# Designs tried in a protein design run: peptides against a protein of PDB entry 5Z08. Part 185

Target 1, 168 residues: chain A of PDB entry 5Z08
Amino acid sequence: RQKDEWAKKTSSLMKQLDWFIGEHLGAMLAAEELGGPVVGELMEIDPDDLSAGFNAHGKLKKATSQPDLDRRQRRIDDIWGPQDEQGQAHKRKRGADEALAASAEMRDLIEQLMNKLVEAGGDNSATYVEIPRESAAARFLVRSKVAMFHPNDARRLRLVDFGRDLDD
Target 2, 222 residues: chain B of PDB entry 5Z08
Amino acid sequence: GLPRLIDAIEEASKIPAKRRQTPIKPTIEKLTTHLYTHGASPDSLLRLADLLTLRNHLDQASLAAITRNLYPSSTVSDEVVLRFIGALGHGQLKPTLALQALFLRWLVMVYHLLENPGVLGQVYGVLFDLLDTAAIRPQLCHLLALVTRRKHVRPFRIQAILTLSRQTGGDPNLTGLLRVFKNYYPEIIVGDATKGRASAFKHPDPQWRQHLDEIQQRRSEA

## One batch from the design tools (peptide; made by RFdiffusion4, then SolubleMPNN)

Design b2_p20_2_s1 (from b2_p20_2, 9 letters changed)
Fold by OpenDDE base, seed 4:
Structure b2_p20_2_s1 (fold): chain B 168 residues (1-168), chain C 222 residues (1-222), chain A 20 residues (1-20)
Amino acid sequence: as target 1 above (168 residues)
Amino acid sequence: as target 2 above (222 residues)
Amino acid sequence: VPPPAQELADAEYAAYEASL
């Protein structure tokens, strides 16, 4: 009975998390990957704001072509093209695609982290997932204190074990 | 005048809100209005710094309102700065971390008015050691970005930022501070773990800056 | 969208900070 209730609660939480990732977090993570605001500083990023691109300061870039575009800004400009109507449509589509990609990356990362935690059987050394890059997803999980990097290897990420602190 | 308003607030600050004969809010509003209009003299700043930093019975909203209107009409003394620095960190006698963040923001915004900017450099270690305090880190990094000189950029601090950056998932403020460090030591490798966005440490309140400039201009004409 | 003046002020502030 308690295990079943726990399983149901966990399943419900996972569904809520999946929803949150899909509806909100994906766009925010995409914004961060594109050099936008860091997730948690701005809770409301309009997906349409992603289309305008971000300056080196992570503010929405106005269309002024200043040449000292940070590599991220170039990527945004490359992603979002000129602000003509076609460019805006392509921008919106690409923003949606980046949000979907970020959502998928976050889901996959969480799944890998959870799987490793289960597989490790309590061995903290075996709980690390190798990440190909420091993604916005990975950074978000670390900022949220859900995950932590290996102290000596930023390519290794693990879930924070909250269970130990509850039993002490 | 401002001194009389401060006197009234100081007296009220000694008394729990429930035991005050008169609401303090109207007096706080008068104070903040006065500060907004005229700014605070060095002497008034010191008194206000004590009100803001010392444990008293003033409510957080009042303290925040005073802090948000704490326009210097002149310079900011070392003593005033040190009151705010001393108020930072964890402790039952210290202001809330939210208020501390406002103090740090204030120090950033008035940095150019410090009588001795070097005073912050002298307490650099104290400031730097607070970087683990997430609630004040954004403003603290901004202040440190202003204060940092070559003498402060030491290997142990570089490593500390790098470590903390990893632990925080690349906090953009830490990355921003590390960029400032890199200006003094270009050889600092911002490793892959710090490929996050760096904060640009923009002025936290342009309107506040403009209003401060207006207050300061009136002083130069007097 | 912060007004152009704010972007300028931010840029000036950033330049000031970089000059320090």
Scores: peptide ipSAE 0.017, ipTM 0.483, DockQ to the pose 0.043
Fold by OpenDDE base, seed 1:
Structure b2_p20_2_s1 (fold): chain B 168 residues (1-168), chain C 222 residues (1-222), chain A 20 residues (1-20)
Amino acid sequence: as target 1 above (168 residues)
Amino acid sequence: as target 2 above (222 residues)
Amino acid sequence: VPPPAQELADAEYAAYEASL
């Protein structure tokens, strides 16, 4: 029962995260990779908002900040966009391509992290994914307290097991 | 006068210390005393910039002493600035990193006397690419803080500073420079790694500034 | 006319330069 609820919660979280990645986070991560603002300081996702996002019934409180995210992303595009229409179109296209790439990288990273967590069977030492570089995606997950680096090896990233910390 | 002192040092700089017939130290002391008292004209500054930046047989202590007393009596030309900028970075023909740090400090202190401050903006990329060099980073960040305009604040440079800040454990000088960038783009998030105290980039040497002002005032009265 | 944001940035920069 608890494992099935965890699996359902994880699946629901993954769907919401996938949506968030596709609609918002990918563009922001791409902006960060391009040298724009760092994602997650804008979203002080208070770890309490990630934790408080789960009501007693495990429902994530809708992040109320959706309208502000879109406005901020537009502002980033306006700041870094070329002034000429042709340049704006090319930068918008490039920005869209980079956003798709960043979204794909984030999805892949999360998938790897989750797969390792499942494969490890509760052994925390086996939950680490080796990352080739410190990506915007990896940094975001760490800042969001969703993932943590190995204390001795910044190339190793694992999911934070929120299930253990909530049972304590 | 100053030109004759420079002539003597230029000739001595061509000869290894062990082969010099006369010790150079007394001539360096006369030069630095003259510079401290009267400053250097634009022509003298150019000649001294060549002595400081080009490989020669002068010892590091003499070069540092000249740099510490390099008071402009007038303006600083683009040519003089470019000599010092060209001397920055890694290479066997370049001055030591310690001397480069003194050059950057000097450029900060004489920034208001540049004939064309825009010249530093033109070489902004060269300066920026040296931020990974720890030995010159404090003075380099200070100079970049003075030089940075909106046109220089680009996404790739923001990311480069953020990356370097993480790699350096949050160097306060990089945080200070990022704060300058944030003045142009408030949306720049100075990450948790940058929650450290930003450097305020205060004037490096108030006494040197005061003495420079005294030298500059004598020119306005003449 | 430089955009208001540029004027603010220039003013902040000038204030920073004046603090040096």
Scores: peptide ipSAE 0.017, ipTM 0.303, DockQ to the pose 0.015; fails the geometry check
Fold by OpenDDE base, seed 5:
Structure b2_p20_2_s1 (fold): chain B 168 residues (1-168), chain C 222 residues (1-222), chain A 20 residues (1-20)
Amino acid sequence: as target 1 above (168 residues)
Amino acid sequence: as target 2 above (222 residues)
Amino acid sequence: VPPPAQELADAEYAAYEASL
């Protein structure tokens, strides 16, 4: 009975989290990856603003052509094709695609982190996920105090075990 | 003139808003309009810095409005700079963190007008130790990016930024500051936790810069 | 002529931007 209620509550929370990632967080994370504001500094980012790019202060920047060598930044420069109606549609589509990609990355990362936590059976050393890069998703989880990096290896990320800190 | 407006605001700042015989807002509007049109002389800047940094009965909106219009008509003295630096950090006697962020932004925007830019280098440690304060970190990193010289790039500060970057989930402003450090010491391994996008420290307000330049040009023609 | 300090600041900004 209690396990079934826990499973139902967990499933409900996961659905709510998935919704939040898809509807809100994905666009904000995409904005951060594109050099927008850090998630938590700006609570409302219009997906249309993702296509406009951001200045160094995370504010919407008018198109200045500095090619940032980051592949995602190159995508922003590629978004600045001629401002014809087709260019605007392509910009909106690319902004939506980046939001979807960020959402997928966050979902996958959370899933990996949760799976490792369950598999580790209480061994904190086994709870680490190897991350290929520091993503906006990983950074968000760390800022939110939901995840932490390994003290000696920033490529290793784990969920914060809130259960252990309560028993001490 | 500007001195009389400052006198009126100084007197009003000593009195709680509910006990003022006259609304201060019209006087603040006159002050900000004057500052926007003519800028502030060095003497006026010092008086305004005291109004902005010392605890008084002025409302936050008025203080923010003054700060947003604090165009120097000339240079910015070390004394003015030190008033703003002394106002930074936590404490009940200090300005709000929101106002402190505006002060740091102002220092960034007027950095080229400092009589002695080296004064900020002398207080570098004070500024650096405030990096844990999230509310002022963006502007603080920007100011530090301007101020940082090789003498400031020490192993303990490199490690402090790296540690804070991990703790903040790779704050782009910290990554930006670490990149400035790397210009002095290329061997600094920006760990994977700092592979996030570095904030490009661009001028915070191009329109404010342009207007400042117009005010400064009038001085050169006089 | 922008003051030498502004040129330095702008050059530092430009170097910073170019380093990005």
Scores: peptide ipSAE 0.020, ipTM 0.475, DockQ to the pose 0.033; fails the geometry check
Fold by OpenDDE base, seed 2:
Structure b2_p20_2_s1 (fold): chain B 168 residues (1-168), chain C 222 residues (1-222), chain A 20 residues (1-20)
Amino acid sequence: as target 1 above (168 residues)
Amino acid sequence: as target 2 above (222 residues)
Amino acid sequence: VPPPAQELADAEYAAYEASL
């Protein structure tokens, strides 16, 4: 019963993650791979975001209520924003193709990391995935504190096991 | 004048907001307006640095507003710098990390007005050891990029940046700082983990700079 | 001729310095 509820919750979470990767993260990762902004830098408390709340006189600027999502979307739109209509269609198509590729890479990386974690049976040394390159996906997982590089080998990546630290 | 405004705020800072007889906000607004118009003298800067860095009953919005308008009308003393440096890091008695980021940004923006830029070089280790604190890392890397000299570029610090860069997934600010190190030691191998975009450490606020220059120009003409 | 705004700013600064 509890295992089934856990399995259902895990499945639901995986579906939400897959949706998030497909709808949002893939485009951001593609932007990073193409030399755009680093995903998650905006989550750093930019003193300017603290200051964006305040005019030069320290008065609260009317919160331009554009959710952080809209700012990220604007940056994506500004980086990938339509130039000329035909160039826009090609850039949009290329951007869509790059976003799909980045999404696929992220999904594959997560799957490999999870599979290795399950296969390792609690041996932390066996949980490492060999990555062919330091991708935007790999960097994102590390920045998110979801994954860690091997201390001596940047080609090896593992999931952070949060479960062990609770039982000690 | 400015001293009287500071006196009033200092007295108010000793009292919890709920126990104040008068709202402090109007006095803070007068202070920030005065600072924006005229800047702060060296003596006023020291008093304001104490208000900003020492634990008191002022609200975070007021502290942030003062920091954003902290235009020096003259030079910045070593003592003022050391107050802000001493306020950095983790601890219940220290300012919030958000406020610390504003202090570091301020130090970057006024770096050219320091009476002795070497003072930051003397506390280089203190600054460097805070690089693991993500909330202040962007501004800290920028400040370190200005402060770093050959004497600071040591093997253990190179290794520390490389390690932290891997742990952060190639933070562009760390990559930017490592490029500064590489200017002194070209043989530094920037590993694959640092192939990311490096920060250029541009001026944080061009409008603030322009306004500072106007305030400083008035001093030079007086 | 410094712009009128600069003269006003200079006068305000001088008044500020005199008030210190």
Scores: peptide ipSAE 0.007, ipTM 0.441, DockQ to the pose 0.019

Design b2_p20_2_s2 (from b2_p20_2, 11 letters changed)
Fold by OpenDDE base, seed 4:
Structure b2_p20_2_s2 (fold): chain B 168 residues (1-168), chain C 222 residues (1-222), chain A 20 residues (1-20)
Amino acid sequence: as target 1 above (168 residues)
Amino acid sequence: as target 2 above (222 residues)
Amino acid sequence: VPPPAQVLADAEYAAYLASL
């Protein structure tokens, strides 16, 4: 029963992750590969963004999320926004293709990482996936603290074993 | 005046919040209002730095509010700087990492008011060794970007940033700092691990800067 | 649109940082 619930929860999480990769993360990773903003900078709630909820007097200012959203949205819009018509279609198509490629790369990488973790049977040395390049996908997983590089080999990536850190 | 407000807060800081006869919040508000309006003199800055950096019974919100309003009316002494630097890192007696980030941000924003900017260069190693502390890394990289001179750009530090950049998945702040290093040593290869976007280290708070400038201008007219 | 003043301030600060 508990294993089945865990399996269902895991499956649900994987579906949600797959959706998130396809709908959002792929485009952001593609933007990063193209020299755009680094994915996850959004999640670094700068203590200042937490504090941006406070006016100069330390009172909770409703973070008018608008200007930073507008700046980020403008950067996104500057990256993805309609430039001139013909260049836009090509940029949008290229952007879509890059987003699809990034999504596929992320999915494949996650699958490989998970498969290696399962196959390793608890041997952390066997959990490394060989990556051909340090992709935005790989970097994102590392920034998210989901994966880590081998300390001596940047071509080797593994999932972070959260189970051990909870038992210690 | 400001000294009396500081006196009251210093006394209150010695007493646990639950044992205070009078709420401190109104006094903190008066202090922050005063600081916002007039700034802090060098002497007041030192006293406030002690309140901010030394373990006391002030709540984090109050400490953060003071830090956010810590406008120097004049210069910032080495002693004040060293109080904030000494408050960085891990330890039971250290301020929270969130507050440390605010201190680093403050140092960035007042860097041009330091009596001796070289003081930060003297403690460069201390600052650099804290780069592994993720919670303060953004502001720390920004401060280091200001402080870094050719003498600080050593091979071991280049390698340390490259290693840490890889370990952090290309933290843009580290990449930004490495770009600063590259200004002194163009041969530094920002390798594939650092292909990420570098932070531009923009001014953390333009409104704060503007208000600081207004406070500083009033002093020049007096 | 960040107000022109903010863009200028950011640019000035970036220029300041680059001048260091």
Scores: peptide ipSAE 0.020, ipTM 0.573, DockQ to the pose 0.043; fails the geometry check
Fold by OpenDDE base, seed 1:
Structure b2_p20_2_s2 (fold): chain B 168 residues (1-168), chain C 222 residues (1-222), chain A 20 residues (1-20)
Amino acid sequence: as target 1 above (168 residues)
Amino acid sequence: as target 2 above (222 residues)
Amino acid sequence: VPPPAQVLADAEYAAYLASL
């Protein structure tokens, strides 16, 4: 009974997390990857805002025509094509694609972290996931105090075991 | 005048709130009103810095109210700065971290009025070693961004900020400070952890700045 | 001429970067 209730609660939480990742977090993580605001500083990022790109200060670039766009901005603009109606549609589509990619990365990372935690059977040394890069997803989990990096290896990430940290 | 108000508050600060014959709040309000209107002289600033930084029986709301109205009418001495720096960190005798954050914010806002800006550079290590304290980190990074010179950008500090950035999940204030370091050493690889947005370290309170400028202008006309 | 201390600091930094 208690295990079944725990399983149901866990399943419900995972569904809510999946929803949150898909509806909100993915776009915010995509914004962070694109040099936008860190997740939690700007809670409302429209996917259309992702298409506008971010300045070096992570503020949404207002569509103002100022020519001295930094090289990275040129690359974003080069990637996003000319400001014609087709260019805006392409920008919106690309913003949506980046949000979907960020959502998928976060889901995969959480799944790997949870699987390693289960497989480790209480051995903290075996709970680390190898990450290919320090993604916005990884940083978000660390910032949220849900995950932590290995002290000596930034490529190794694990879930925080709140049960053990309370006993020390 | 301001000295008499400070005298009254100093005497009241020695006595627990429950044993005071008169409420301190009206005197604090008179003080903050005076500070808002006229600012504080260097001598008054020193006395107020002692009231704010030394353990006494003043309540946190009163201390915060004084700090929010601590407009210098003139310059800020090294002694005043060192009182606030000495009050930073963990310890039973130190002010609360919330109040320390207000002190750091104040130092940022009055940085241009320091008699010797170099004094902060001399205590750079003390400030830098407090970056692990999350409650004061935003204001501390802003202050360090103002204070940092090439001599402070050492390999061990670069490594320390990179390590702390990872541990904090890329705190934008740390990324902002690392960007300041990169101005002195362009070869600093702001690793993937720092690809995040850097804080722009904008003025914390434009209204406070404007009011400070008005107080400072009145001094130049007198 | 950058002060000797700055040259040393730059060299130490370069050595640190080369060690990474």
Scores: peptide ipSAE 0.018, ipTM 0.573, DockQ to the pose 0.013
Fold by OpenDDE base, seed 3:
Structure b2_p20_2_s2 (fold): chain B 168 residues (1-168), chain C 222 residues (1-222), chain A 20 residues (1-20)
Amino acid sequence: as target 1 above (168 residues)
Amino acid sequence: as target 2 above (222 residues)
Amino acid sequence: VPPPAQVLADAEYAAYLASL
């Protein structure tokens, strides 16, 4: 009975988390990966804003109409393509694709972290997931104090076990 | 004048609020109004630094109000700077972390008025060792960005800030400070932890800067 | 080769620091 209630609660929580990742967090993480604001500094990033790119200060570049092709503008144009109507559609599509990719990465990372926590059976040393890179997803979980890196290995990430303090 | 207002506040600071015969708020308001209009002389700054940094019975709102209006009319002495630096960190006798953040912000805003900017470089280690304190980290990184010279960028500090950056999930202020370090040592591999946004360390209060400039200009005309 | 964005960010930050 208690195991079934726990399983149902866990399933419900995972569905809510999946929704949050898909609707909100994915776009914000994509913005961070693209050099935008760190999650928590900007609460709402439209996928369309991702297409405009970010300056070195992580601020959205306003579509300034002025033609002075500063070397920065060329590099942005090389990264984001021409500002024609087709270029805008391609930019919007790219922003959406980056948000989807970030969402998928976050989902996969959370799943791996949860699976390792369950498999470890209380052994903290066995709860670490090996991450291929420090992603915006990994950084977000650490900033949120949901996950922590191994003290000596930045490629190893684990969930913070909040449950241990309840059973002692 | 300002000295008499400081005298009254110093005496009131020795007595718990519930035991004061007169409310301190009107005197604090007079002080902050005077500071806003005329600024503080070096002597007044030292006395105010003691009121702000030493444990007394002044309320946090009053201390914050004084700090927000702490316009130097002249230069800032090493002694004043060291009072604020000595007030940083954890401890029962230290000011609140919120007030410490205001002190660091103030030091950033008055950095160009220091009699000896090198004094902050002498206490660089003390400042650097406080980077783990999240509540003051934004302002501390900004101050360190101003203070950092090649002599401060040591291998152990590079490793420490990289480690802390990972542990904090790429705090943009730490990334900003790492970028300062990289200016002195381009070979610093700011790893994947720094793919994140770096803080630009912009002036924290443009209006405060403008008002400070007006106070400083009046001194040059006198 | 450091990514072009990093080089630009470094240059902007260097310019900012040089302006201080």
Scores: peptide ipSAE 0.014, ipTM 0.571, DockQ to the pose 0.021
Fold by OpenDDE base, seed 2:
Structure b2_p20_2_s2 (fold): chain B 168 residues (1-168), chain C 222 residues (1-222), chain A 20 residues (1-20)
Amino acid sequence: as target 1 above (168 residues)
Amino acid sequence: as target 2 above (222 residues)
Amino acid sequence: VPPPAQVLADAEYAAYLASL
């Protein structure tokens, strides 16, 4: 009974998390990857804002061609053909694609972190996931105090085990 | 006058709240009103710094209220600055981290009134070593952004910020401080961890600034 | 003569401080 209630609650939480990732967090993470604001500073990101890109200060880029755009932003700007209706549609589509990619990356990272935690059987040394890059997703989890980097290797990330810290 | 109000609060601070014959709140309100209207002289600032930084029986709300109204009427001495710096960090005898954040914010807001701005540069290491304390990090980074000179930008500190930035998931305040460092050493590679938004250190309270300017202007006319 | 990089750094820092 308690195990079933726990399983139901866990399933419900996972569904809520998946919804949150898909509806909100993915766009925010995509914005951060594109040089936008850090997740938590901007609550609402319009797909149009993702398409417009961000300046070095994480503010929406106004249409003026400042050269020092991040390489990803330059690639977005280079694909920003003329501001025709097709250009706006392509921009919106690209913003949506970046949000989807960020959502997928976050989901995959969470899954890997959870799987490693389960597989480790209480060995903290075995709970680390190797990450290919420090993504917005990884940074978000660290800022949220849900994950931590290995002290000597920034390519290794693990979930914070809250259960052990409460028993000490 | 202000000295008499400080005297009354100093005496009350020696006595636990439950043993006080008179409530201290009305006296604190008179003090904060006076500070808001006239500011604090250097001598009064020193006495208030002791009340704020030394362990006593004053409640946190009263200490915060005094700090929020701590307008200098003139300059801020090295001694006053050092009292606030000495109150930073971890320890049972130190003020709460919330109050420490208010002190750091105050130092940012009065930085232009320091008798010797170099005093903060002399204690740069003390301030820098506290960057791992998340509760005060935003205000520390802002203060360090004001204080940092080329002599402070050392390889070990660059590496320390880069390491801490990774460990914090790219805290924008650390990225902001690293940008200040990069002004002195353009070759500093802000790693992928710092590709995030850098904090623009803006004045933390424009209304407080305006009111401070009004108090300072009255001094120049007197 | 302070190296050009120092002058630029000081100017950028001054501009940063002025932006505060």
Scores: peptide ipSAE 0.018, ipTM 0.583, DockQ to the pose 0.018; fails the geometry check

